# Ledger of designs, part 56: peptides against a protein of PDB entry 2AZE

Target 1, 148 residues: chain A of PDB entry 2AZE
Amino acid sequence: AQECQNLEVERQRRLERIKQKQSQLQELILQQIAFKNLVQRNRHAEQQASRPPPPNSVIHLPFIIVNTSKKTVIDCSISNDKFEYLFNFDNTFEIHDDIEVLKRMGMACGLESGSCSAEDLKMARSLVPKALEPYVTEMAQGTVGGVF
Target 2, 101 residues: chain B of PDB entry 2AZE
Amino acid sequence: GRLEGLTQDLRQLQESEQQLDHLMNICTTQLRLLSEDTDSQRLAYVTCQDLRSIADPAEQMVMVIKAPPETQLQAVDSSENFQISLKSKQGPIDVFLCPEE

## One batch from the design tools (peptide; aimed at target 1 L28 D97)

Design b1_p25_7 (made by RFdiffusion4)
Pose (drawn by RFdiffusion4):
Structure b1_p25_7 (pose): chain A 148 residues (1-148), chain B 101 residues (1-101), chain P 25 residues (1-25)
Amino acid sequence: as target 1 above (148 residues)
Amino acid sequence: as target 2 above (101 residues)
Amino acid sequence: SETVLMETTITNEYGFANVPSLSTP
């Protein structure tokens, strides 16, 4: 019974590591797909009607987004060297990651929620190495859990 | 008995984790190659029209923050106001708005 | 009185900021 208790806690510890790693693997696959998809969307757009986009109309990764109502008062304070910043808001605001932005743009082909059309899935499968194809299929069905 | 049952479970979980680590390894390598790729980095950008479909600078205000790696972001819910604090240990941070308003 | 909503480190790992999304109530 004593030894069994030790094996059970070890088992639960491993089950926790696997559960964390599955979520990490899924997020990494979505990032791999989203980044590759964005790059190819821009590579193609730069062909159509030549001259690369003006530098001010473009934002390179990595970045963060903050949005609030147009009315919301914001108070900005900056350190000399611009290493430190402080913003005060008199209303609700939202913070979004670039990967979240890319997902909402549909760059991950709806795979973030299994919302893939046949073309979306085909696109997602081609942007990932063959060894990751089964796991992409698992993500597309939502049958990722059960903890293997 | 149960001891063998738990031992068999530990073996299944050991093999499963080795497989997951392998796939993660392939996955992070793909991401590393993308980061080392100059042409991909040059093309890894979003337009103002992109940031629109997720929050357009017509009704809502959009702020872009670009801080070097390792910088800290603290968000606070005061008794009366909200705040975002950014502390970069190395390198300056950049902040700007979107053109359409 | 103050309540920390989120405190995170911006890693910029693999070209991504890796900042969790936050919406204030």

Design b1_p25_7_s1 (made by RFdiffusion4, then SolubleMPNN; from b1_p25_7, 8 letters changed)
Fold by OpenDDE base, seed 3:
Order: structure tokens, then sequence, then C-alpha cells
Structure b1_p25_7_s1 (fold): chain B 148 residues (1-148), chain C 101 residues (1-101), chain A 25 residues (1-25)
């Protein structure tokens, strides 16, 4: 009885860990697709323009974005060495990391929401190693996370 | 019996986890390769148009924050307090405002 | 030419000791 109980506890632990790893893997795949797609897009754009964009016209990764209503009043305090910032808002704000920005740009091909077209799925598959293609397909179909 | 069933389940779960670990290693390797590729890093950027697609500058103020690794970000968003605190350990933090369209 | 994205930068003009007030553009 005690032996079975111990194994059941271990089973549950492993199941939970697997679930967490599945989520992590999906995020890693999305990041990979998003980054590669972004690079590909920009490479193509620069080739067409026959020049890089002006240095101050773009923001390189990594970054985060904070947005709030234009009506929001912001009190900003900055340390002398710019090591510390304090922003006080009088209304709600949003924070987005660069990955989220890329996702919203469609760089992850809509795979993050399982709403990718056939063309998007084809693109997504082309941006990952062969070993990951089946998982990408599962993500697109919403079949990831099957009970093992 | 129950014991045999559990033992078999654990073996199957172990194999599944190993497969996941392998796939994750592939992903992390790919990401590392991207980070080490100078040309890729040069091309890893977003434009004004990109940011406008995320938050309309006509309605939203957009700040871009570039901070060194391991910078601490604390955010409070409640009915009474709306605050963001940034603390860097490695260098200065840069904050930019996106222009309106 | 391509529009400049980084036309406005928050600098050290606003130190903790001053506690400046900023309003969204």
Amino acid sequence: as target 1 above (148 residues)
Amino acid sequence: as target 2 above (101 residues)
Amino acid sequence: SEKVLLDTTITNEFLFSNVPNLKTP
C-alpha cells in the first residue's frame, strides 16, 4: 500500500512537470519562430530598399514597451546614473515584452493562438528544425498536451 | 496489478519527458545560435510601424525601455496605485518615447 | 526617408530629487 502511494505521488509530480515543460516548449518554439521571422522580414526589406534603415528609426531587441492613455499623467523619477527609474501613473498602464510585441505583429504566424492559416503554418514549419515540425503542427491544431 | 500499472505509467512518463527535454534542447540551441549570429542580431529590430500596430499612438503613449540584463522591474497596477519601478545593476536604463503618427 | 522612431528620449533631466511631472504627449 505504501509503495503504491509513493508511486502515485511520483506519478503526479511527473505529470505536472511534463505539463510545465510542454508550456515551456511551446513558448520556446514561438520565440524561435518569431525571431527568425522578424529577421527574415527585415532582411528582405533591406534587400528591397538596398539599404539598412536609419539607426534611430528602429528599436533592437531586447526591449519592453509600456503604454498608457495619452491622458495619463506620469511622474518620472530618474537616478543620476540612470540605474533607477520610478514611474507613477494616475491611471492604468500596460507592459509588453518584446516577444509579446512580436506575437502581436504576427511574427509567430498566429501559432500562439492556434489561429494560423495554411500559409502561416507553412511559414512556421519552415522556421523550425525538422524535429520540431510535428510539434508545430500539433500547436496549430490545438492537439498539444495529450495525456501521456 | 495496481503496482504494475503505476510502474508502467512512470516508465512511459519518463520517456515522454525525455522527448520533451530533447525538443527543448533543440529550441534553446536554435535561440542561442540566433543570439550568437551578428547578422541576425543586427536584423532583430522593430519599426515605428510595428509599434503602432501594437498601441495606436493617437490614443496611447508608448514608451520603449531598454535595460541591461538582470534589471529588476516592479509594476503595480491597482485602483489606488499605478507604478513601475526599474532598478539596474549593470548599467544605465534608456527610455524612449515613440512619436505620434 | 524612413521616419525616425527615437526622436524623444527621457534623459537624466528628471532626477529623483526633482520628481518631475510628465504628461503623455
Scores: peptide ipSAE 0.022, ipTM 0.855, DockQ to the pose 0.030
OpenDDE base, seeds 1, 2, 4, 5: peptide ipSAE 0.017, 0.019, 0.021, 0.017; ipTM 0.857, 0.857, 0.859, 0.852

Design b1_p25_7_s2 (made by RFdiffusion4, then SolubleMPNN; from b1_p25_7, 9 letters changed)
Fold by OpenDDE base, seed 4:
Structure b1_p25_7_s2 (fold): chain B 148 residues (1-148), chain C 101 residues (1-101), chain A 25 residues (1-25)
Amino acid sequence: as target 1 above (148 residues)
Amino acid sequence: as target 2 above (101 residues)
Amino acid sequence: SEKVLLDTTITNEFLASNVPNLKTP
């Protein structure tokens, strides 16, 4: 009885740890796919244009974006050395990190929501090492963690 | 029996976790390689067009913030306060705007 | 460090004029 109880506790501990690692792995996969897809897109675009974009026309990762209504009034304070910023808004704003931006751009191929088309899935698989392809498939199917 | 079943479950879970660890290591390695590849980093950018797809400047202003690593970001979005505070320790923070056109 | 207030109240247009703009491709 005690032996079984101990094993049950251990089982639960492992299940929780696995769940956490699954989430972490999924995010890592999405990041990898998004980054590689972005790079490929831009490489192709530059090749087609036969030149890189103007330096001031692009933002390199990493970054965050803040968006708010065009009617929002903003108070902005900046330190002399630009090490410190303070923004006060009179209305709501949104913050998005670069990964979220890439996801919304479709750079993660819809894998983040399990809404991959066949072409999206093919692209996603092509952007990861072979060892990760089965997991990408599971993510697309929404079957991650189904074994537990 | 119950004991045998639990033992088998634990073995399966151990194998699953080991696989996850392995896959995570692969992912981490790939990301590191990307970060170390100058050409990849040169091509890791978004355009105004991309940003407009996220938030239309016709309706929203889009501000891009590039901050050094480990920059502290504090955001408050409530009826009483709408605030973003940025504090960098490793260099200046750069802010850019995406124009409407 | 010393904080510099750009404006007590700034519009997005004002911000756009004082913050670097991305060029449209």
Scores: peptide ipSAE 0.036, ipTM 0.871, DockQ to the pose 0.034
OpenDDE base, seeds 1, 2, 3, 5: peptide ipSAE 0.020, 0.022, 0.020, 0.023; ipTM 0.858, 0.857, 0.859, 0.867

Design b1_p25_7_s3 (made by RFdiffusion4, then SolubleMPNN; from b1_p25_7, 10 letters changed)
Fold by OpenDDE base, seed 5:
Parts: C-alpha cells; sequence; structure tokens
Structure b1_p25_7_s3 (fold): chain B 148 residues (1-148), chain C 101 residues (1-101), chain A 25 residues (1-25)
C-alpha cells in the first residue's frame, strides 16, 4: 500500500514536470518560429528594396514596448549615465516584451492560439527542424499532451 | 495489478520526458544559432509600422526600451501609482518613441 | 537614409522638474 502510494506521488511529480516542460517547449517553439519568420520577412523586404532600412527606422531585438493613452501624462527621471529610469504615469500603461509583439504581429503564425490556417501551419512547420514538426502540428491541433 | 500498472506508467512517463528533453535541446540549439548568426541578428528588427499594428500611435503613445541584459524592470500599475522603474548595471538604457505619422 | 521613423529621444515634456531623484549606479 505504501509502495503504491509512493509511486503515485512520483507519477504525479513526473506528470507535473512534463507539463511544465511542455509549456516551456511550446514557448521556445513559438519564439523560434517568430524569430525566423521575422528574419525571413525582413530579408525578403530588403531584397525587394535592394537596401537595408535606415538605421533609425527599425528597432532590433531585444526590446520592451510600453504603451499608454496619448492623454496619459508621463513624468520621466533619468540618471546622468542613463543607467536608471523612472517613469510616472497618471494612468494605466501596458508593457509588452518583444516576443509578445512578434506574436501579435502574426510572426508565430497564429500557433500561439492554435488558430492556424493551412498556410499558417505550413509556414510554421517550415521554420522548425524536422524533429519539431510533429509537435508544431500537435500545437496547431490543440492535442499537445499525453505520452510521447 | 496496481503496482505493475504504476510501474508501467512511470516507464512511459520517463520515455516521454526523455523525448521532451530531446526536443527542447533541439529547440534551444536553434535559438542559440539564431543569436549567434550575424545576419539573423541584423534582420531581427521591427519597424514603426509593426509597432503601430500593436498600438496605434494615433491613439496611444508607444515607447521602445532597449536595455542591457540583467536590467531590472519594476512596474506598478495600481489605482495609487502607475510607475515603471528601470535599473541597469551593464550599460545605458535607450528609449525610443514611435512617432505619429 | 536620413529619414527617421522612430524618435530616438524622449520628448522633453516627459522630463519633469519635480520627478524623484534617482540613485546613480
Amino acid sequence: as target 1 above (148 residues)
Amino acid sequence: as target 2 above (101 residues)
Amino acid sequence: SEKVLLDTTIKNEFLASNVPNLKTP
């Protein structure tokens, strides 16, 4: 009885660990797809333009986005060496990391929400190593989980 | 029996986790390769148009923060305070604004 | 090449004289 209980505890521990790793893997896959898709998009765009964009017209990863209403009053304090910033807002703001920005741009092909069209899924699969393609498919279908 | 069933489950879970670890290693390797590829990093950028697709500068102000690794970001968003604090130890922080056009 | 799509500087209006002092690292 006690032995079975111990094994059941271990089973649950392993299940939880697997679940956590699954979430981590999914996020990593989304990041990979998003990054590669972004790079691909920009490469194509630069090829079409026959030049890179002006340096001050783009923001390279990594970055953080902060947005708030244009009506929001912002007070900013900056240290002399620019090592420290303090922003005070009189209203709510939003913070987004670059990954979230890329997702919202569609760079993850809608895979993040399991809302992939056939073309989206095709793109997503093309941006990962072959070994990850089945998992991408599972993500798109919402069937991630269980025994591998 | 029950014990045999549990033992079998644990074996299956072990195999599943091993497969999962393998996939994670592949994925992390790919991400590292991207980070090490100069051309990829050069092309890893967003435009003002991209930012506007996230938050329209016509309605919202958009700031972009470029901070060195290990920069501390503290945010307070409550009825009493709306604050963002940034503290870098590895270099200056740059802040950009997406202009309204 | 001189066209700037992103403002590389914070607007002066963001800098208030009554903001808390920051500890310089």
Scores: peptide ipSAE 0.023, ipTM 0.859, DockQ to the pose 0.026
OpenDDE base, seeds 1, 2, 3, 4: peptide ipSAE 0.021, 0.017, 0.020, 0.020; ipTM 0.858, 0.859, 0.862, 0.860; seed 2 fails the geometry check

Design b1_p25_7_s4 (made by RFdiffusion4, then SolubleMPNN; from b1_p25_7, 10 letters changed)
Fold by OpenDDE base, seed 5:
Structure b1_p25_7_s4 (fold): chain B 148 residues (1-148), chain C 101 residues (1-101), chain A 25 residues (1-25)
Amino acid sequence: as target 1 above (148 residues)
Amino acid sequence: as target 2 above (101 residues)
Amino acid sequence: SEKILLDTTIKNEFLASNVPSLKTP
């Protein structure tokens, strides 16, 4: 019946919305874990060193990274007020946001790929509120996507 | 019947979405708290060593770009053009280079 | 411990004498 068809459409709509939200939540969780893990790491490191690192030795978030071969020729044009930059490369380059950098650093404990050791998973769980721990577990197991 | 089944599915999906929204709210709140915590922000940094783990300056040039919010970034990576354009509306853009070892 | 600092400015060699004009804000 037409009613059933309408409900099926709505069902599919809701499923898609949930899927999107799941993806968003996963990313948010990864960001949270990565940030907290980074902060924790640095706090410990500074405590061990009994001082903060020199100001020009670190880059605070947020940032982006651009990398290219050292052989790549780069032409840069900068406005007087430094509000505008134009970089021209003679070869390919890569751009990474800070989150991606943190993930590659292992700050997300491998959760982003579902490749967590027991220690990694323990760390990941410790860096989120209790309510999010089950979801972290599901992410690690690769079982996210079900209806809960 | 079929109608009852669909109705039940929708109810379950509603509950699932509500739970999902709840979790998202918790997560976003945590991120905001991190953003507002001075000590956390002070400690939210990467080192040159970290950057080298991503791309070794011995083999690659690594630039770090710090731009104000709402900065526009456009990148073209094609056979004919390799270009990055940055345009800020809220302040100057800072660019740093990771030194070689 | 070696102190490694990031360069805080673009190297001069990155600045080309002939570059495309930028769109002014």
Scores: peptide ipSAE 0.022, ipTM 0.860, DockQ to the pose 0.026
OpenDDE base, seeds 1, 2, 3, 4: peptide ipSAE 0.019, 0.019, 0.021, 0.019; ipTM 0.863, 0.859, 0.855, 0.863; seed 3 fails the geometry check

Design b1_p25_8 (made by RFdiffusion4)
Pose (drawn by RFdiffusion4):
Structure b1_p25_8 (pose): chain A 148 residues (1-148), chain B 101 residues (1-101), chain P 25 residues (1-25)
Amino acid sequence: as target 1 above (148 residues)
Amino acid sequence: as target 2 above (101 residues)
Amino acid sequence: SEKVLLEYEFKAFADGKSLPFLKTS
């Protein structure tokens, strides 16, 4: 019984590591897909009607987004060297990652929620190495859990 | 008995984790190659029209933050106001708005 | 009185990290 207790806690510790790792693997696959999709969307757009986009109309990754109501008062304070910043808000604001932005743009082909059309899925499968194809299929069905 | 049952479980979980680590390894390598790729980095950008479909600078205000790696972001819910604090240990941080308002 | 909503360290490009979504109320 004593030894069994030790094996059980070890089993539960491993089950926790696998559960964390599965979520990490899924997120990494979505990033791999979203990044590759964004790059190819821009590579193609730069062909259509030549001259690369003006530098001020473009934002390179990595970045963060903050949005609030147009009315919301913001108070900005900056350190000399611009290493430190402080923003005060008199209302609710939202913070978004670039990956989250790319997902909402549909760059991950709806795979973030299994919302893939046949073409979306085909696109997602082609942007990932063959060894990751089964796991992409698992993500498309939502049958990722059960903890294998 | 139960001891063998738990031992068999530990073996399944060991093999499953080795497989997961392998896939993660392939996955992070793909991401590393993308980061080392100059042409991909040059093309890894979003337009102002992109940031619109997720929050357009017509009704809502949009702020873009670009801080070097390892910088800290603290968000605070005061008794009366909200705040965002950014502390970069190395390198300056950049902040700007979107053109359409 | 203060309550920390989010504390996060920024990532590098393609390092596999992600920022949790935050909406204040």

Design b1_p25_8_s1 (made by RFdiffusion4, then SolubleMPNN; from b1_p25_8, 8 letters changed)
Fold by OpenDDE base, seed 4:
Structure b1_p25_8_s1 (fold): chain B 148 residues (1-148), chain C 101 residues (1-101), chain A 25 residues (1-25)
Amino acid sequence: as target 1 above (148 residues)
Amino acid sequence: as target 2 above (101 residues)
Amino acid sequence: SEKILLSYTMGALADGKSLPHLKTK
């Protein structure tokens, strides 16, 4: 019947929207874990050193990383007000945002790949509100998406 | 029948979406709290040593870009063109080079 | 080799919102 067809269309629409939100939620969780874990690491390190690092020796979030071969020639054009930059490279480069850097540092506890040790999972759970813990567990197990 | 089944499915999906929305709100709230906490802000940093996990400055040049929120980044990586364009609207952009340790 | 075009906004969240501003040095 036409009514059933309409509901099936709506069902598919909702499924797709849920899928999108699941991806967004996972990323938000990873960001939260990574940030909190980074802060915790640095707090501990500074306590052990009994002092903060020199200001120019650290990079505060947010940031973007660009890397290329040391042999790559880079030409840079900068506006007078420094609002605009144009970089031209003679070879390939890579761009990484701060979250990716944190993930590669292990700050997301391997949750991004669903490869968590028991200790990693424990850490990840400890860095999120209680309501998010079940979802963190699902991410670690690779079982997110049960609505499908 | 079929109608009843679809109706039930839609109810379940609605509940699932509401749960997701709730969890997302919790996450965004937590991130906002981090941004408002001075100590967290102070401690939210990486070192040049950390960046070696991405690219070793002994082999790669590592450039750090600090830009204000809403800065637009466009990048082209092809045999004909290797380019990065940055355009901010809220302030100046700073670029740093990580030295080899 | 392959043409890759990247375009994104600094500090964007997965849902399209911007990250809350953190103090910078």
Scores: peptide ipSAE 0.025, ipTM 0.851, DockQ to the pose 0.216
OpenDDE base, seeds 1, 2, 3, 5: peptide ipSAE 0.020, 0.024, 0.020, 0.024; ipTM 0.863, 0.857, 0.860, 0.855; seed 2 fails the geometry check

Design b1_p25_8_s2 (made by RFdiffusion4, then SolubleMPNN; from b1_p25_8, 7 letters changed)
Fold by OpenDDE base, seed 3:
Structure b1_p25_8_s2 (fold): chain B 148 residues (1-148), chain C 101 residues (1-101), chain A 25 residues (1-25)
Amino acid sequence: as target 1 above (148 residues)
Amino acid sequence: as target 2 above (101 residues)
Amino acid sequence: SEKVLLDYTMGALADGKSLPRLVTS
């Protein structure tokens, strides 16, 4: 009886861990797709322009974005060594990481929301190793969640 | 029996997790390769136009934060307090403003 | 409040500064 109880606890523990890993894998896949797609886009753009973009016009990854109303007053305090920053706002703000920015740019092909067109799905599949293609398909269908 | 059933379930879950681990390893390997590829890193950028598509500087002010790994970000966004704290352990933090059109 | 540990496993910081720095007082 005690042994069964212990195994049941372990079973639940493993199920939860699997769910967490599924979520992590999905995010990693989205990151991979978004990153590769971004690189591809920029490569193509530079080839078409026959030159790289102006140096002051691009922001290299990684980065974090903070946005707020233009009317928001921001007070910033910086340490002498620039190791510490403190921003005080008089109104609400939003924080986005670079991956979220890429997703909103469509770099993840709408896979993040399961809103892939046929072309989007084709692109997404082309940007991952063959072993990950089935998972990409499941993500697009919204059928990821079961234990396999 | 119950014990046998649980034992089998655990074995099946172990196999499933191993499959997940394998896929994750493949994915992380790809990401590492991208991070180590000079050409990919050179092309890993967004433009101000891209950022404007997310938050138009005509209406929103956009700050870009570039910080070393392991930098701590603490944000408070409430009706009474709006604050962002950054603390780096490995180097200076850079903060930029996205220009308006 | 939200606390986030920044993790940049997908890339390294660029050497160049392409945007103007925030001026603080």
Scores: peptide ipSAE 0.030, ipTM 0.862, DockQ to the pose 0.099
OpenDDE base, seeds 1, 2, 4, 5: peptide ipSAE 0.020, 0.028, 0.023, 0.024; ipTM 0.864, 0.860, 0.860, 0.862

Design b1_p25_8_s3 (made by RFdiffusion4, then SolubleMPNN; from b1_p25_8, 9 letters changed)
Fold by OpenDDE base, seed 3:
Structure b1_p25_8_s3 (fold): chain B 148 residues (1-148), chain C 101 residues (1-101), chain A 25 residues (1-25)
Amino acid sequence: as target 1 above (148 residues)
Amino acid sequence: as target 2 above (101 residues)
Amino acid sequence: GEKILLSYTMGAFADGKSLPRLVTT
C-alpha cells in the first residue's frame, strides 16, 4: 500500500513536469515559426524592392517595446554611459517582448490562439522540421495535452 | 494489480517525456541555426509600421528598447507609481521612438 | 498594482538553448 502511494506521488510529479515541458515546447515552436516567417517575409519584400530598407528604418531582434497613451507624461533619467535608465510615467504602460510583437503581427500564423486557417496551418507546417508537424497540427486543433 | 498498473504508467510517462525532450532538442537546434545564420539575422527585423499595426498609433506611443543580454528590467505599475528601471552590465542601452511618431 | 522583474536570458530547454529572450522573475 505504501509503495503504491509513493508511486502515485511520483506519477503526479512526472505528469506535472510533462505539462511544463509541453508548454515550453509549444512556445519554442511558436518562436521558430514566427522567426522563420518574419525572415521569409522580409526576404521577399527586399527582393521585390530590389534593395534592403534603410538601416534606421528597421528594428532588429531582440528588442522589447513599451507602449502607453500619447498623453502619458514620461520623465527619463539616463546615466552617462547609458548603462542605466529610469523612466517615470504618470499613467499605466504595457511591456511586450519581440515574440509577442511577432505573434500580434500574425507571424505565428494564429497558432498561438488556435485560430488557424487552412493556409495558416500550411504555412506553419512548412516552417518546422517534419518531426514537429504532428505537434503543430495538435496545437492548431487544440488537442495538445495528451500523453505520448 | 495496482502496483503493476502504476509501474506501467510510470514507464509510459518516461517514454512520453523522452519524446518531448527530443522534440524540444529539435526546436532548440533550429533556433540555434537561425541565430548562427548571418543572413537570417540580417532579415530578423520589424518596421515601425509593424509596431504601429499592433498599437493604435493615434492613441499610443511606442518606445523601443534594445539592451544587452542579462540586462535587468524592473517595472512598477500601480495606482501610485509607474516606473521602469533598466540596468545593464554588458553595454549601453538604446531607447528610441519610431521617427514616424 | 504590480511589480515585475525581467531580464534578457538564454533559455536552456533540454540540451539546447534558445535565443536571448525577456524572462519574468
Scores: peptide ipSAE 0.054, ipTM 0.875, DockQ to the pose 0.240
OpenDDE base, seeds 1, 2, 4, 5: peptide ipSAE 0.019, 0.040, 0.045, 0.036; ipTM 0.852, 0.872, 0.875, 0.877; seed 5 fails the geometry check

Design b1_p25_8_s4 (made by RFdiffusion4, then SolubleMPNN; from b1_p25_8, 8 letters changed)
Fold by OpenDDE base, seed 5:
Structure b1_p25_8_s4 (fold): chain B 148 residues (1-148), chain C 101 residues (1-101), chain A 25 residues (1-25)
Amino acid sequence: as target 1 above (148 residues)
Amino acid sequence: as target 2 above (101 residues)
Amino acid sequence: SEKILLSYTMGALADGKSLPYLKTT
């Protein structure tokens, strides 16, 4: 029936929307965990050192990282007001945002790849509100969306 | 029947989506709170040592870009062109090099 | 490693200036 067909279309639309939201939620959770874990790490480190690090020795979020071979020649053009930069490379480069950096640092506890140890998972759970803990568990197990 | 089955599916999906929306709201709220917390902002940093997890400064040049919000970044990485363009509307852009040691 | 020399558009040249380095810990 036409009605059934319409409902099937709607079902598919909703499924796709849910998948998108799941992806967004996962990213938000990862960001939260990574950020809180970073803050926690640094807080502990500063407490142990009894002082903060020198201001110009650290990079505060947000930031972007660009890396390339040391052999790469880079031409940098900057406007007088520093509002515009142009970098020309003679070879390939990589760009990483701060979230990716945090993930690679392990700040997301390996949750981003579903490769959490038991201790990593425990840490991850401890860094989110209680309501999000089940979802973190599902992420670690790779079972997110299993009900769909 | 088929209609009843589909209707039930849609109901279940609606409930699932509502749960997701709720969780997303919680998460978004948490992130906002973190962004508004001065102490958290102060402690939200990495070191050059941390950046070595991305690229080893012994082998790679590591450059850090600090740009104001809404800065436009355009990157071209092809056989014919390797370029990064930054255009800020809200202030100056800062670029730093990560030392090897 | 190749030094990153700065050139300036819309104004004067950088006089061979390089990008600043982050302080090491």
Scores: peptide ipSAE 0.080, ipTM 0.865, DockQ to the pose 0.031
OpenDDE base, seeds 1, 2, 3, 4: peptide ipSAE 0.019, 0.024, 0.034, 0.044; ipTM 0.859, 0.854, 0.860, 0.865; seeds 2, 3 fail the geometry check

## One batch from the design tools (peptide; aimed at target 2 T71 A75 V76)

Design b1_p26_1 (made by RFdiffusion4)
Pose (drawn by RFdiffusion4):
Structure b1_p26_1 (pose): chain A 148 residues (1-148), chain B 101 residues (1-101), chain P 26 residues (1-26)
Amino acid sequence: as target 1 above (148 residues)
Amino acid sequence: as target 2 above (101 residues)
Amino acid sequence: SPLPSSLSSEDIPSGQSLTFTLTSKI
C-alpha cells in the first residue's frame, strides 16, 4: 500500500506533465502554421503589383496589441531611455498577442477551434512536417485529450 | 495486483511522454528554422488592414507595442483605474498607433 | 509567466495586479 501510494503520486505527476506538454505541442503547431501562412500570404501579395509595402504601413512580429474605446483617456509616462513606460486608463482595455491576432486573421486555418473547412485543413496539413500530421488531425477533431 | 497495475501505467506514460517530447522537438526545430530564416522574417508582418478585422481604428483605438525579449508587462486593476506598466531590462521599447482614424 | 493570448482589464480582480514576461516566438 505504501509503495502503491508512491507510484500513484508519480503517476499523477507524469499525467500533469503530459497534459501541460499536449497544450504546448498544440500551441506550437498553431504558431508554426500561422507564421508560415502569414509569410506565404505576404510573399504572394508582394508578387501581385510589385514594389514592397511602405515601411510605415507594416508591423513586423513580434508585437503586442492594446485596444480601448476611442474615448478612453490614456495617460502616458516614459522613462528617459524609453526602457520603462506607464499607461493609465480610465476604462476597460484589451491586450492581444500577435499569435492571437494571426489566429483571428485565420492564419492558423481555423485549427485553433477545429473550425476547418476541407481546404483549411489541407492548408494546415501542408504547412507542418509529416510527423506532425496525425496530431494536426487530432486538433481538427478536438479529440486531443483523454491523456495518452 | 495494483502494484503491477501502477507499474504498467508508469510505462505507458513514460512511452507517451517520450513521443510527445519527440514531436515537440520537431516542432520547436521548425520554429527555430523559421526564426533563422531571413526571407521569412522580412515577410513576417501584418498590415493596418489586418489589425482592422480584429479591431478597426474607426470606432476603437489600437496601440502597437514592440518591446525586446525578457521585458515585463504588468497590468493592474486599481480601486479606481486601470494601468499597464512595461519595464525593459535591456533595450528601448516602441509604441505607436494605426492610420485610418 | 508569459503573456496569455488575450487579456481584458475585466479579467483582473479589483485590487490586484498581474505580471508577465514577454518573450519572442519567431

Design b1_p26_1_s1 (made by RFdiffusion4, then SolubleMPNN; from b1_p26_1, 11 letters changed)
Fold by OpenDDE base, seed 5:
Structure b1_p26_1_s1 (fold): chain B 148 residues (1-148), chain C 101 residues (1-101), chain A 26 residues (1-26)
Amino acid sequence: as target 1 above (148 residues)
Amino acid sequence: as target 2 above (101 residues)
Amino acid sequence: MDLPRHLSSNDIPKGSSVTFTLRKRI
């Protein structure tokens, strides 16, 4: 019946919306874990050193990085007010945002790729509120995606 | 029947989405708290050593870009040359290399 | 669209341009 078809369309719409929100939540969780883990790491390091690092030796978030071969020729044009930049590369480049850098550093405990040891999972769980722990567990197990 | 089943499914999906929204609110709240905490922001940094783990300066140069949110980034492939254009409306853009490079 | 977490120049179609925005936090 037409009514059933309408409800099926709505069902599919809701499922897709949930799927999108699940993806967003997973990313947010990874960000939270990565940030807190980074802060924790640095706090510990500074405590051990008994001093902050030199200001020009660190890069504060947020940032992005562009990497290319050291042989790549780069031309750069900058506007007077530094609101505009133009870079020309004679070879391939890559761009990474700060979150991607943190993930590759292992700050997300391998949760992003499902490569999460028991210790990594324990760390990840410890960096989120209690209400998010079950979801972190599901992420580690690769069981996220179902409707709960 | 079919209609009854679909109706029940929709109600269950609504409940599931509400639970999901709740979790998202918790997570966004945590991120907001982190962004508002001065000490956390002070400690939210990476080192050049960290960046080397991503792209070894022995083989790769690493350019760091700090730009305001909503900055436009245009990437172009133009006949064996590539371009990156940055346009900010909210403030200046800073570009630099790690001191070790 | 938001800048992806990782972008390679090889992801850009030859002879084309792609425009992204740096995402807001949260």
Scores: peptide ipSAE 0.646, ipTM 0.928, DockQ to the pose 0.764
OpenDDE base, seeds 1, 2, 3, 4: peptide ipSAE 0.644, 0.638, 0.633, 0.645; ipTM 0.928, 0.926, 0.926, 0.928; seed 2 fails the geometry check

